# Peptides against a protein of PDB entry 7BBL: the designs that were tried, part 2

Target 1, 86 residues: chain A of PDB entry 7BBL
Amino acid sequence: IAQESLESQEQRARAALRERYLRSLLAMVGHQVSFTLHEGVRVAAHFGATDLDVANFYVSQLQTPIGVQAEALLRCSDIISYTFKP

## One batch from the design tools (peptide)

Design b1_p8_2_s2 (made by RFdiffusion4, then SolubleMPNN; from b1_p8_2, 3 letters changed)
Fold by OpenDDE base, seed 5:
Order: sequence, then structure tokens, then C-alpha cells
Structure b1_p8_2_s2 (fold): chain B 86 residues (1-86), chain A 8 residues (1-8)
Amino acid sequence: as target 1 above (86 residues)
Amino acid sequence: PRQYAGTP
């Protein structure tokens, strides 16, 4: 039986992950999102938009341990995970 | 280092 190469399987997996990521960005627009950051920090914010090239999240009503910011920028590289209700 | 607060 012909088998797909491991490299090809990995390529498909990366493509699937990328698609899922992009879809999640679209889905979270206008929703409150819970973000898990480094050092156990968790914040919540309403998602506005992303700068895909710079890898930033533009958010509003950012709830942080030290207060609430009306508008803020989150670096995607600082985000470990996020959850939201579509 | 991490920086999560900042106005765009």
C-alpha cells in the first residue's frame, strides 16, 4: 500500500493548524477572550483586530491584575493560549 | 521580556 511520506503528513498538519488558527481569529472578533500569558498571568479582553504581520492583538477592556485598560495591544508571542465562546 | 499592557 502506498503511504504518504512523513514530510507530506507534517505539511498537511501545519496547513490544518494554520487554517484553524486563522478561523479562530475571525471567530473571536467582538467577543471577550480569556488569554493565558507567561508567569501564570491571565487576562480577559474584547478582541478587536490583529496585525498579522506584526503579530499583535488589538483589544479593548483589557482586564489585568493591576487594572483595566480601555484599549491595549497584546503581543501574540506573549500569549500561551486563549479561550472564548463563539 | 513579556509586556501585555500598552495602547496601540
Scores: peptide ipSAE 0.099, ipTM 0.689, DockQ to the pose 0.087
Fold by OpenDDE base, seed 4:
Structure b1_p8_2_s2 (fold): chain B 86 residues (1-86), chain A 8 residues (1-8)
Amino acid sequence: as target 1 above (86 residues)
Amino acid sequence: PRQYAGTP
């Protein structure tokens, strides 16, 4: 019985992770999200949306170490992880 | 380095 190649398995795994990522974005719309950034910095914000290529997060009520920004843009590359309650 | 930007 034939077995899927390792490369194909890895490709499917990456695709599955991408799908879960995108679904998480849908799930967190309108919710307050805690973001872990570099250097141990954590911020919280209400998630609004991302751009089409998911390069940026458009958020509101961004709680930063230096204050609250009513609306802000977070670069996805600056985000290490995030958590939220669906 | 982190960056905070206002809404475009």
Scores: peptide ipSAE 0.093, ipTM 0.686, DockQ to the pose 0.088
Fold by OpenDDE base, seed 1:
Structure b1_p8_2_s2 (fold): chain B 86 residues (1-86), chain A 8 residues (1-8)
Amino acid sequence: as target 1 above (86 residues)
Amino acid sequence: PRQYAGTP
């Protein structure tokens, strides 16, 4: 049987991961999300939106180690992972 | 390093 090339398999895998990521962003809207940042820092915030290139997260009620910020911008490059309850 | 900023 014909086998799909390694390059094609990798491309589909990346596409699937990207789609899941984008769908998670849509599902996050209006929910409190726990973000894992560098150096073991964890914050929680209500997710609002992202910018066009998904470089930043617009959030509210950001709970940080030093206090709560009503409105904030989280750089996506600072985020290691996130968890939320749909 | 991480930074927190106000929403523009």
Scores: peptide ipSAE 0.090, ipTM 0.684, DockQ to the pose 0.088
Fold by OpenDDE base, seed 3:
Structure b1_p8_2_s2 (fold): chain B 86 residues (1-86), chain A 8 residues (1-8)
Amino acid sequence: as target 1 above (86 residues)
Amino acid sequence: PRQYAGTP
């Protein structure tokens, strides 16, 4: 029995993380999510959807330091982390 | 580099 290559192990790890991520997106639909952005900025919003390549988050009731936006787009590249209660 | 915008 040949041992799985390092590259193959890494591929499986990436696949597992990707699956978990995608499942989290499904779980957060309709829930208020707390997003941590750069420079210590935190916002909260109701998750709506993402685009096909999950490059953007389409949210509603975005609570920002300067006010609330009924609908907004968050770029995933601007998000450090997020939390929610499924 | 932080940008969020309202939906059109």
Scores: peptide ipSAE 0.097, ipTM 0.684, DockQ to the pose 0.071

Design b1_p8_2_s3 (made by RFdiffusion4, then SolubleMPNN; from b1_p8_2, 4 letters changed)
Fold by OpenDDE base, seed 1:
Structure b1_p8_2_s3 (fold): chain B 86 residues (1-86), chain A 8 residues (1-8)
Amino acid sequence: as target 1 above (86 residues)
Amino acid sequence: SRRYAGVP
């Protein structure tokens, strides 16, 4: 039987993951999101937007261990994972 | 360490 190459399969897998990621960004707009950062730091914030290259998350009401920041910027590279309720 | 900054 004919089957696609391993490289093609991997490409499709990466594309699917990227699509899921982008869709999650759209879904979290206006919702409070829990972000897991390095060193066990957890913060919660309302998602606003990202920049064009998705390098940063612009959020509001950022709840940090030391207080609440009305508006803040989270670097995507600092985020290990996030969760939210659609 | 934690890192975040205010948005102008």
Scores: peptide ipSAE 0.221, ipTM 0.786, DockQ to the pose 0.064
Fold by OpenDDE base, seed 4:
Structure b1_p8_2_s3 (fold): chain B 86 residues (1-86), chain A 8 residues (1-8)
Amino acid sequence: as target 1 above (86 residues)
Amino acid sequence: SRRYAGVP
């Protein structure tokens, strides 16, 4: 039997990661999420939604080092990682 | 650098 090419395998792997990422976004809705940003900055916020291209995170009650922002926009590209309790 | 923007 023929086996899938390495390139195709990598493509499937990327697709799987993307799917898992998107599923995590769904799971985040309504939950407080801890975000790790650059320079070791960590913030916590309630996840609201993302835009269609998942370029931004719309959050509420953003706890920052300088205070709480009622509503805020986080650029996904600025987020290194995040954790939350489903 | 931390970047976030308030949204109305």
Scores: peptide ipSAE 0.223, ipTM 0.787, DockQ to the pose 0.065
Fold by OpenDDE base, seed 3:
Structure b1_p8_2_s3 (fold): chain B 86 residues (1-86), chain A 8 residues (1-8)
Amino acid sequence: as target 1 above (86 residues)
Amino acid sequence: SRRYAGVP
């Protein structure tokens, strides 16, 4: 049997990561999430929804170093990482 | 950089 090509292997890897990411978004709903942003800034917020195409996180009760925002938008491109307890 | 915005 022929060995899977490198490109095919990479495609499967990307697909697996994407699936895991999407599942994490589902698990995030209704939970407080800690987001790590640039320059060591960390914020916490209740996850509301994402816009997958626009790459935005819509959150509530965003706790920032300078105050709390009842509702806020986080750009996915500005998020280095996030953690939460399912 | 810090880029987040309140949603009215």
Scores: peptide ipSAE 0.217, ipTM 0.785, DockQ to the pose 0.066
Fold by OpenDDE base, seed 5:
Structure b1_p8_2_s3 (fold): chain B 86 residues (1-86), chain A 8 residues (1-8)
Amino acid sequence: as target 1 above (86 residues)
Amino acid sequence: SRRYAGVP
């Protein structure tokens, strides 16, 4: 039986993950999102937008351990995970 | 311009 190559399977997997990720970003618009950062830091903020290469998240009403920031920049590389209600 | 703060 002809089988798809491992490389092709991996490509499809990466494509699927990328699509899922991008869809989640779109779904975040206008919602409060809970972000898990390094060293156990958790913050919540309303998602605004990202830059074109999705390197940064521009958010508002950022609730941090030391106070609320009206507007803030979250580096995507600092984010371990996030959750929100669509 | 908008002001943005960093997060640890």
Scores: peptide ipSAE 0.183, ipTM 0.776, DockQ to the pose 0.066

## One batch from the design tools (peptide)

Design b1_p9_1 (made by RFdiffusion4)
Fold by OpenDDE base, seed 5:
Structure b1_p9_1 (fold): chain B 86 residues (1-86), chain A 9 residues (1-9)
Amino acid sequence: as target 1 above (86 residues)
Amino acid sequence: WVTNHPLVF
């Protein structure tokens, strides 16, 4: 009973996190987003689209420490966090 | 909006 309850709680927590994530993706459309990558690397880009199956962010005007890239692909696995103003 | 990537959790 306790183990099933714990697993159920974890499943609900994961579902809630995923819902929040998906809502954030929807809200990002058309906005500039600041991404925090590994090793404290920070980049800013305009959100274009995501491929939820491939786990990629398609972005434009990616501002990197070495310059601006017109179009770029950010792997979800490379992203620690992101912020934007709706 | 602030969101951590779900793979970190």
Scores: peptide ipSAE 0.021, ipTM 0.528, DockQ to the pose 0.403
Fold by OpenDDE base, seed 1:
Structure b1_p9_1 (fold): chain B 86 residues (1-86), chain A 9 residues (1-9)
Amino acid sequence: as target 1 above (86 residues)
Amino acid sequence: WVTNHPLVF
């Protein structure tokens, strides 16, 4: 029985994470999403879209500690995690 | 759903 290499296992794991991520983006379109940013900052917004390389999230009704922004751009590099109800 | 950003996770 050929044993799968560690490198092959890591590649499959990365592919699975990427697929899960992309599916989550599709699932959250139009929904309110809670984002956890750096330094423990949490915001909520309606997800609209992302750009081709997923560098930015286009969101609406962004609820921040200092107010609500009708339209906003979140840098993906600023986002640690997100949650939503599909 | 709970998802960590792929570059951080």
Scores: peptide ipSAE 0.021, ipTM 0.527, DockQ to the pose 0.402
Fold by OpenDDE base, seed 2:
Structure b1_p9_1 (fold): chain B 86 residues (1-86), chain A 9 residues (1-9)
Amino acid sequence: as target 1 above (86 residues)
Amino acid sequence: WVTNHPLVF
Protein backbone atom coordinates (compact mmCIF):
# COMPACT_ATOMS: atom_id res chain seq x y z
CA ILE B 1 0.00 0.00 0.00
CA ALA B 2 1.66 3.19 -1.16
CA GLN B 3 1.64 5.71 1.67
CA GLU B 4 0.20 9.05 0.63
CA SER B 5 2.90 11.69 0.36
CA LEU B 6 3.12 14.44 2.96
CA GLU B 7 2.34 16.99 0.26
CA SER B 8 -0.84 15.15 -0.71
CA GLN B 9 -1.92 14.96 2.92
CA GLU B 10 -1.37 18.70 3.36
CA GLN B 11 -3.31 19.39 0.15
CA ARG B 12 -6.27 17.33 1.38
CA ALA B 13 -6.15 19.09 4.74
CA ARG B 14 -6.24 22.52 3.04
CA ALA B 15 -9.12 21.39 0.82
CA ALA B 16 -11.10 20.18 3.84
CA LEU B 17 -10.55 23.48 5.65
CA ARG B 18 -11.62 25.40 2.54
CA GLU B 19 -14.81 23.36 2.23
CA ARG B 20 -15.63 23.89 5.91
CA TYR B 21 -15.04 27.62 5.48
CA LEU B 22 -17.35 27.85 2.46
CA ARG B 23 -20.06 25.90 4.27
CA SER B 24 -19.78 28.29 7.21
CA LEU B 25 -20.42 31.23 4.87
CA LEU B 26 -23.65 29.62 3.72
CA ALA B 27 -24.69 28.82 7.28
CA MET B 28 -24.13 32.31 8.67
CA VAL B 29 -26.40 34.16 6.20
CA GLY B 30 -28.90 36.22 8.15
CA HIS B 31 -27.29 35.46 11.52
CA GLN B 32 -25.36 37.59 13.95
CA VAL B 33 -21.69 36.68 13.79
CA SER B 34 -18.93 37.51 16.23
CA PHE B 35 -15.70 38.37 14.46
CA THR B 36 -12.26 38.35 16.02
CA LEU B 37 -9.96 40.83 14.33
CA HIS B 38 -6.28 41.54 14.80
CA GLU B 39 -4.98 42.63 18.19
CA GLY B 40 -7.86 40.85 19.93
CA VAL B 41 -10.54 43.26 18.70
CA ARG B 42 -13.97 41.64 18.67
CA VAL B 43 -17.04 42.91 16.82
CA ALA B 44 -20.51 41.54 16.15
CA ALA B 45 -22.56 41.99 12.99
CA HIS B 46 -25.30 40.44 10.91
CA PHE B 47 -23.83 38.68 7.91
CA GLY B 48 -25.22 39.71 4.53
CA ALA B 49 -22.95 38.42 1.80
CA THR B 50 -19.45 38.08 0.43
CA ASP B 51 -18.10 39.03 -2.95
CA LEU B 52 -17.25 36.40 -5.55
CA ASP B 53 -13.67 35.84 -4.40
CA VAL B 54 -14.58 36.15 -0.70
CA ALA B 55 -12.36 39.17 -0.29
CA ASN B 56 -14.93 41.11 1.72
CA PHE B 57 -17.78 40.49 4.15
CA TYR B 58 -20.84 42.68 3.68
CA VAL B 59 -22.41 43.09 7.10
CA SER B 60 -25.09 45.10 8.86
CA GLN B 61 -25.53 46.36 12.41
CA LEU B 62 -21.79 46.25 13.08
CA GLN B 63 -21.26 46.60 16.81
CA THR B 64 -17.93 48.21 17.62
CA PRO B 65 -16.54 49.62 20.87
CA ILE B 66 -17.31 53.14 19.61
CA GLY B 67 -20.84 52.51 18.32
CA VAL B 68 -23.05 50.69 15.83
CA GLN B 69 -22.58 51.07 12.09
CA ALA B 70 -25.68 50.28 10.04
CA GLU B 71 -23.75 48.83 7.09
CA ALA B 72 -20.09 47.97 6.76
CA LEU B 73 -17.54 46.10 4.72
CA LEU B 74 -15.08 43.86 6.56
CA ARG B 75 -11.98 42.81 4.67
CA CYS B 76 -11.36 39.09 5.00
CA SER B 77 -7.68 39.80 5.58
CA ASP B 78 -8.63 41.60 8.80
CA ILE B 79 -10.55 38.62 10.19
CA ILE B 80 -8.74 35.98 12.25
CA SER B 81 -11.79 33.96 13.27
CA TYR B 82 -15.54 34.08 13.72
CA THR B 83 -18.28 32.29 15.60
CA PHE B 84 -22.04 32.09 15.23
CA LYS B 85 -25.04 29.99 16.18
CA PRO B 86 -26.94 28.62 13.17
CA TRP A 1 -19.87 27.34 14.96
CA VAL A 2 -16.28 28.46 15.47
CA THR A 3 -13.77 28.64 12.66
CA ASN A 4 -10.45 30.23 11.90
CA HIS A 5 -10.15 32.22 8.72
CA PRO A 6 -8.21 30.28 6.05
CA LEU A 7 -5.93 33.28 5.48
CA VAL A 8 -4.26 32.45 8.80
CA PHE A 9 -3.17 29.02 7.50
Scores: peptide ipSAE 0.021, ipTM 0.524, DockQ to the pose 0.420
Fold by OpenDDE base, seed 3:
Structure b1_p9_1 (fold): chain B 86 residues (1-86), chain A 9 residues (1-9)
Amino acid sequence: as target 1 above (86 residues)
Amino acid sequence: WVTNHPLVF
């Protein structure tokens, strides 16, 4: 039995994480999502879509500390984590 | 669901 290289094992692990992430994006469509941003900022919004590169989140009803934005764009680089109820 | 933004490059 040829032992799989460490590089191949890491590649499979990354692929599995990517698949899980993509499945989460599909599951969150239309749901309210809580986003944790840098500097401890937390916002809630309804998820609409991402672009092809998953560089941006298109959201609606964004609840911010200064008010509600009907439509907004969240950059993925600004997002530390998110949670939602499926 | 809790998901950290994967820096999956």
Scores: peptide ipSAE 0.020, ipTM 0.514, DockQ to the pose 0.474

Design b1_p9_1_s1 (made by RFdiffusion4, then SolubleMPNN; from b1_p9_1, 5 letters changed)
Fold by OpenDDE base, seed 5:
Structure b1_p9_1_s1 (fold): chain B 86 residues (1-86), chain A 9 residues (1-9)
Amino acid sequence: as target 1 above (86 residues)
Amino acid sequence: EVTLRPVVW
């Protein structure tokens, strides 16, 4: 029985994770999302869009500890996790 | 509800 190579298994795993991530972005559209950022900062915002390489989240109605921003940019590298209700 | 963490690819 031919066993799939480790490299092939890793490629499939990365592809599956990428697909799940992209599907989550689609599901976020129009919903309020809770973002957990570094240093215990938590914000809520409506997801608008992302750039092609998913480096940034373009959001609206960003609720921060110091007020609400109508439009804002969240760098994906600054996000630890996010949660939303589809 | 969906919870995700960004991963380095």
Scores: peptide ipSAE 0.129, ipTM 0.721, DockQ to the pose 0.584
Fold by OpenDDE base, seed 3:
Structure b1_p9_1_s1 (fold): chain B 86 residues (1-86), chain A 9 residues (1-9)
Amino acid sequence: as target 1 above (86 residues)
Amino acid sequence: EVTLRPVVW
């Protein structure tokens, strides 16, 4: 039995994580999501969409410490984590 | 909770 290479195992693991991530994006559409950003900043917003490479999150009703923005763009690189209730 | 980690390609 040919043992699967370490590289092939890592590729399968990355593919599985990517699929789970994409499914989570589909599940959060239209829901309020809590985002944890750098420097302890937390915001809440309704998730709308991402661009094709998931570089940006297009959100609505963004609740920030300084006010509410009707529509906003969050850079994925600024987000540490997020949570939502499906 | 979903945690985003920087992907180094």
Scores: peptide ipSAE 0.159, ipTM 0.728, DockQ to the pose 0.310
Fold by OpenDDE base, seed 1:
Structure b1_p9_1_s1 (fold): chain B 86 residues (1-86), chain A 9 residues (1-9)
Amino acid sequence: as target 1 above (86 residues)
Amino acid sequence: EVTLRPVVW
């Protein structure tokens, strides 16, 4: 029985995490998502799309502490976490 | 909940 190398195990783990992430993005389409940003800021918005490298989230009806933006761009680097109900 | 992490290349 050949044992899988540690490097191969790590590669599979990274691939699984990436797939899970991408599937979460697909599941968010058309749903309101709660985003936790830096400095404890929390916003809610309807998820639209991301760019190819997932550098940005294109969202609508962005609810911020100071008002609602009809359309907005969230930089992924500004996002700590997000939650949604499928 | 999905937590974003820095990409380690």
Scores: peptide ipSAE 0.163, ipTM 0.727, DockQ to the pose 0.319
Fold by OpenDDE base, seed 2:
Structure b1_p9_1_s1 (fold): chain B 86 residues (1-86), chain A 9 residues (1-9)
Amino acid sequence: as target 1 above (86 residues)
Amino acid sequence: EVTLRPVVW
């Protein structure tokens, strides 16, 4: 019985997480999403789209602690987590 | 909830 290598197991785990992430992006379209950013900053925005490499989130009606921005770009590297209701 | 973590390839 050939045991799958640890590296192969890790690769499959990464692939599964990537798929789940991509599916979550599709599910967010048109919904208000709550984003947790660094330093405990929380914002809400309507999710629009991402670029092809998922480096950025294009959002609308971004509610920040200092006001509302009609359209904004959130860098994925700035996001710790997000939640939404489908 | 979806938590984003740095991806090390």
Scores: peptide ipSAE 0.162, ipTM 0.730, DockQ to the pose 0.308

Design b1_p9_1_s2 (made by RFdiffusion4, then SolubleMPNN; from b1_p9_1, 5 letters changed)
Fold by OpenDDE base, seed 1:
Structure b1_p9_1_s2 (fold): chain B 86 residues (1-86), chain A 9 residues (1-9)
Amino acid sequence: as target 1 above (86 residues)
Amino acid sequence: EVTLRPVVL
């Protein structure tokens, strides 16, 4: 068995992580998601959609420390982690 | 310093 190059193994690992991430986005649709942001900030929102490059999350009913925003855009770069119940 | 400003749509 020719040992697959380290580069090819890393490429397959990146592809598998990307697929898992995209599947999680599909599973979030219509659910309330808890987002952990920088500086310990936590918000909750209903996930609506993302853009083509998954740079932004279009959300509704965004619960913030200062109130509820009906519709909002969250930058993916501002999100450390998220949790939801599928 | 990441200023979290949710863009209001």
Scores: peptide ipSAE 0.044, ipTM 0.630, DockQ to the pose 0.054
Fold by OpenDDE base, seed 2:
Structure b1_p9_1_s2 (fold): chain B 86 residues (1-86), chain A 9 residues (1-9)
Amino acid sequence: as target 1 above (86 residues)
Amino acid sequence: EVTLRPVVL
């Protein structure tokens, strides 16, 4: 039994995580998503799209502690986690 | 300071 190299195992794990992430983005389209940001900030917005490198989230109806913004860009690096109901 | 500057499109 040829044992798969550690590098190949890590590559498969990264690929599986990337696929799961991309599928979550597809499932979020048109849904209200709750985003957890740094410093305990939470916002809710409707997910619209992401850019090709998934660096940014294009969202609408962004509910912030200071008001609602019709359209916004969220940097993915500022997002700790998100949740939504499919 | 995590300034949430949503870039207003």
Scores: peptide ipSAE 0.048, ipTM 0.646, DockQ to the pose 0.053
Fold by OpenDDE base, seed 3:
Structure b1_p9_1_s2 (fold): chain B 86 residues (1-86), chain A 9 residues (1-9)
Amino acid sequence: as target 1 above (86 residues)
Amino acid sequence: EVTLRPVVL
């Protein structure tokens, strides 16, 4: 039995995580998502779209500590985590 | 150019 190399196992694991992540983006459509940003800042918004490299989140009805923004761009690098109810 | 993928099937 040829043992799969560690690199091949890691590649399969990365591919599976990437697929699960992309499926989570599809599952966010039409839902309010809670985003945790730096310094414990939390915002809620409706997910709209992302770019091809998933560098940015295009959102609507962004609830911020200083008010509601009808449409906004969130940088994925500014997001620590997100949660939603599917 | 930012190519948006609308997450809408």
Scores: peptide ipSAE 0.026, ipTM 0.514, DockQ to the pose 0.045
Fold by OpenDDE base, seed 5:
Structure b1_p9_1_s2 (fold): chain B 86 residues (1-86), chain A 9 residues (1-9)
Amino acid sequence: as target 1 above (86 residues)
Amino acid sequence: EVTLRPVVL
């Protein structure tokens, strides 16, 4: 049995992780999402869209420690994690 | 210092 190369296994693993990430973004549409940002800051917002190339989240009703923003752009690089109820 | 600037649209 020809064992698949380590590089090929890693490539498949990266592809599977990317697919799971993209599917999670699709599942977030129209839902309230809790975002964990740097410095322990947590915000909640309704997910609208992502720009996958610019690495941004377009969100509405952003609940921040200092108030609510009707519409906002979150940088994906500023997000540590997110959770939502499907 | 990570300035959390949600860019307000």
Scores: peptide ipSAE 0.057, ipTM 0.645, DockQ to the pose 0.053

Design b1_p9_1_s3 (made by RFdiffusion4, then SolubleMPNN; from b1_p9_1, 5 letters changed)
Fold by OpenDDE base, seed 2:
Structure b1_p9_1_s3 (fold): chain B 86 residues (1-86), chain A 9 residues (1-9)
Amino acid sequence: as target 1 above (86 residues)
Amino acid sequence: EVTLEPVVL
C-alpha cells in the first residue's frame, strides 16, 4: 500500500496553513481588523498591506487606548492573533 | 468572523 510518509503529511499541513494565512491577507484588504497583541493589548485598524519578507502589517486608522494613528506599522511578531469579518 | 494567527512563511 502506498502511504504518505509522516514528513510528507507534515509538509502538506504546513503548506495548508501558509495558504490559509496568505488568503486571509487578501481577504482583509480594506477591512477593519482587530489585533490582539502581547500583554492583553487590543487594537483595531484598517488593513492595507503586508511585507511578507519582513513580516509587517501596514495599517491605517490604528485605534489604541491613547489615540488614533493615521498610518502605522505592526510587526507580525508582536501580533498574537487578528480577527476580521470577511 | 475569522480569527487567525500570523504564520511564519
Scores: peptide ipSAE 0.675, ipTM 0.933, DockQ to the pose 0.668
Fold by OpenDDE base, seed 4:
Parts: structure tokens; C-alpha cells; sequence
Structure b1_p9_1_s3 (fold): chain B 86 residues (1-86), chain A 9 residues (1-9)
């Protein structure tokens, strides 16, 4: 049985992660999303859009530990994970 | 629910 190289397997895994990520962005449109940020900070917001070029999430009704922001920008680099209901 | 991490594209 021909085995795929480790590098090829890793490449496919990266591609799969990218695809899943992109599909999640589409799925999040119009939904509330829970974001886990650094230092244990958790926020919730309605997902609007992303800017893939600058790696930002554009959200509304951002519920933070210290208040609600009507509109906000979350840098993807600040996001550890996000959870939503498709 | 779905939980994901941002991916560098």
C-alpha cells in the first residue's frame, strides 16, 4: 500500500483546517459567537464579517466584562477560540 | 455547538 508522505499528510491537514475555518466564517454570519480571549477573558458578540486580509472579526453587540460595545473589531490574533451554534 | 480556533490563511 502506497503511503502518503508525512509532509503531504501535514499539507492535507492544514488545508482541511483552512477549509473548516472558512466554512465556519460563513456559518457564523448573523449568529452570536462566544469568544475566548487571552487571560481567561470571554466575550460574546454577533458576528458580522471578517477581513481575511487583516485577520479581523467585525462584530456587534460585544458583551465584555466591563460593558457592551455596539460595534467592535476583534483581532484574530487575540482570539484563542470561538464557539457558536450553526 | 461548534468550537474552532482562528487559522492563519
Amino acid sequence: as target 1 above (86 residues)
Amino acid sequence: EVTLEPVVL
Scores: peptide ipSAE 0.680, ipTM 0.934, DockQ to the pose 0.647
Fold by OpenDDE base, seed 5:
Structure b1_p9_1_s3 (fold): chain B 86 residues (1-86), chain A 9 residues (1-9)
Amino acid sequence: as target 1 above (86 residues)
Amino acid sequence: EVTLEPVVL
């Protein structure tokens, strides 16, 4: 039987991860999301949208350790993980 | 619940 190349397998895996990520963003719209940031900081916010390259998350009602921000920008590079309930 | 890490596109 024919064997798929390693390169092809890796390409499919990357595509699957990208798709899962993008679908999660769609699922988060309007929902409260818990974000784990660096240095053990955890915040919660309502997810609004991202820019086209998903470099930033535009959120509202950001609950931080020092207060609430009505509107905020979270850089994806500063996010370790995020959790939400679909 | 769903927990994910940001992915480099």
Scores: peptide ipSAE 0.674, ipTM 0.933, DockQ to the pose 0.675
Fold by OpenDDE base, seed 3:
Structure b1_p9_1_s3 (fold): chain B 86 residues (1-86), chain A 9 residues (1-9)
Amino acid sequence: as target 1 above (86 residues)
Amino acid sequence: EVTLEPVVL
């Protein structure tokens, strides 16, 4: 019986996670998304797009604890998680 | 509802 190597299994798992992530970005376009940031900070915004290397999220109507920003940039490194309704 | 974490590509 041909046995897939552990390395190959890990590669498939990484590929699946990457695909799911990229598909979620497409699904979020135009939707309101809740972002969980560091120190328990939570914000909500309409997702617009990311740059090519997905280092930044470009959003609109960012609701923060201290006000609303019409347009904003969220660094992906500052985002712990995000939630949306597809 | 879907909750995800950013993935390093």
Scores: peptide ipSAE 0.674, ipTM 0.933, DockQ to the pose 0.674

Design b1_p9_1_s4 (made by RFdiffusion4, then SolubleMPNN; from b1_p9_1, 5 letters changed)
Fold by OpenDDE base, seed 3:
Structure b1_p9_1_s4 (fold): chain B 86 residues (1-86), chain A 9 residues (1-9)
Amino acid sequence: as target 1 above (86 residues)
Amino acid sequence: EVTLTPVVL
C-alpha cells in the first residue's frame, strides 16, 4: 500500500480550504456580513461580489465607525475574518 | 453563524 506523500496531503488540504472559501462566498451573496479588520476595526456590509482572483470584496451599505458608505471596496488583505448567517 | 478567514493563495 503506497503512502500518500506529505506534499500530496498538503495539496489536498489546500484544495479543501479553497473549496470551503469559495462556497462561503456563494453563500454570502445578498447577506449582511460582519468584517473584522486590523486594529480592532469592525464593519458590516452586504456582500455583492469579488473579482476574478478574489483579491477584493465589492460590498454595499458599509457601516463604519465614521459613517455609512453606499458602495465600497474591501481588500481581502485588510480582512482578518468575516462572519455571516447562511 | 459561520466565521472564516480569507484564503489569499
Scores: peptide ipSAE 0.451, ipTM 0.881, DockQ to the pose 0.653
Fold by OpenDDE base, seed 2:
Structure b1_p9_1_s4 (fold): chain B 86 residues (1-86), chain A 9 residues (1-9)
Amino acid sequence: as target 1 above (86 residues)
Amino acid sequence: EVTLTPVVL
């Protein structure tokens, strides 16, 4: 039985993580999501959509430490983690 | 409740 290469295992792992990520985005639509950003900044917003390359999150009712923004764009690269209730 | 991190390809 041929052993799967390390690179092949890594490829499958990346694919599985990406699938989980994309499914979570679908599940978040219309829900309030808590985002943890850099430097301990935490915000909450209603998730709307992402762009084609999933580089940006389009959200509404963004609650920030200094106020609420009706509409906002969060860059994926600025997000450390996110939490929501499916 | 679920917590995730963004994934890069």
Scores: peptide ipSAE 0.455, ipTM 0.881, DockQ to the pose 0.636
Fold by OpenDDE base, seed 4:
Formats: sequence, structure tokens, C-alpha cells
Structure b1_p9_1_s4 (fold): chain B 86 residues (1-86), chain A 9 residues (1-9)
Amino acid sequence: as target 1 above (86 residues)
Amino acid sequence: EVTLTPVVL
């Protein structure tokens, strides 16, 4: 029985994660999202859009520990995780 | 409710 190589399995796993991520972006449109950032910082914002190439989240009404920012850009590299209700 | 992590690559 031919088995898929480890490399191919890893590639499929990455592709599946990427697809899940991209689908989540579609699901987040118009929703408030809770973002967990580094150093235990948590913020909430309304999701607007992402730039797939730049890897940024464009959000509004960003609630931060120091106040609310009407419009903001969150770099995906700054985000540990995000939570939302579809 | 779902929790995810950004995936760039």
C-alpha cells in the first residue's frame, strides 16, 4: 500500500490550516473579535478586513487597556489567537 | 464560539 510521504502529509496539514484560517476571516466579517496578543494583552474589535499578503487585520472600535481606537491595524504576527462567535 | 490562530504560511 503506497503511503503519502511525511513531507506531503505536512504540506496537506499546512494547507488545511490555511484554508481554515481563510474561512475564519470570511466568518469574522462584521463581527466583534477578541484578540489575544503577546504579554497577556487582550483586545476586542470589530473585524473589517484582512490583507492576505501583508498579513494585517483591519479592525474598528478596538478596545485596548488604554482606551478605544476607532480604526486600527493589527499585525497577524502580533496575534496569538482570536475568538469570535460566528 | 471559535478560537483560531493566524496562519500566514
Scores: peptide ipSAE 0.456, ipTM 0.882, DockQ to the pose 0.623
Fold by OpenDDE base, seed 5:
Structure b1_p9_1_s4 (fold): chain B 86 residues (1-86), chain A 9 residues (1-9)
Amino acid sequence: as target 1 above (86 residues)
Amino acid sequence: EVTLTPVVL
């Protein structure tokens, strides 16, 4: 049997992770999401949408350490992890 | 509950 190259295996693994990520974005629409940011900062917000390249999260009712923002932009590069209940 | 991190290809 022909063995798939390492590069091809890695490509499929990246594609699978990307698909999982994109599906999670679809699943969280309208839900409250807990975001863990740098420096131990944690915020909660309702997920609205992303831009086409998924560089930013557009959220509402952002609960921050210093108060609530009705609308906000979270850069994906600032997010360490996020948690939500489907 | 699901926990994830942002992913790039």
Scores: peptide ipSAE 0.461, ipTM 0.882, DockQ to the pose 0.635

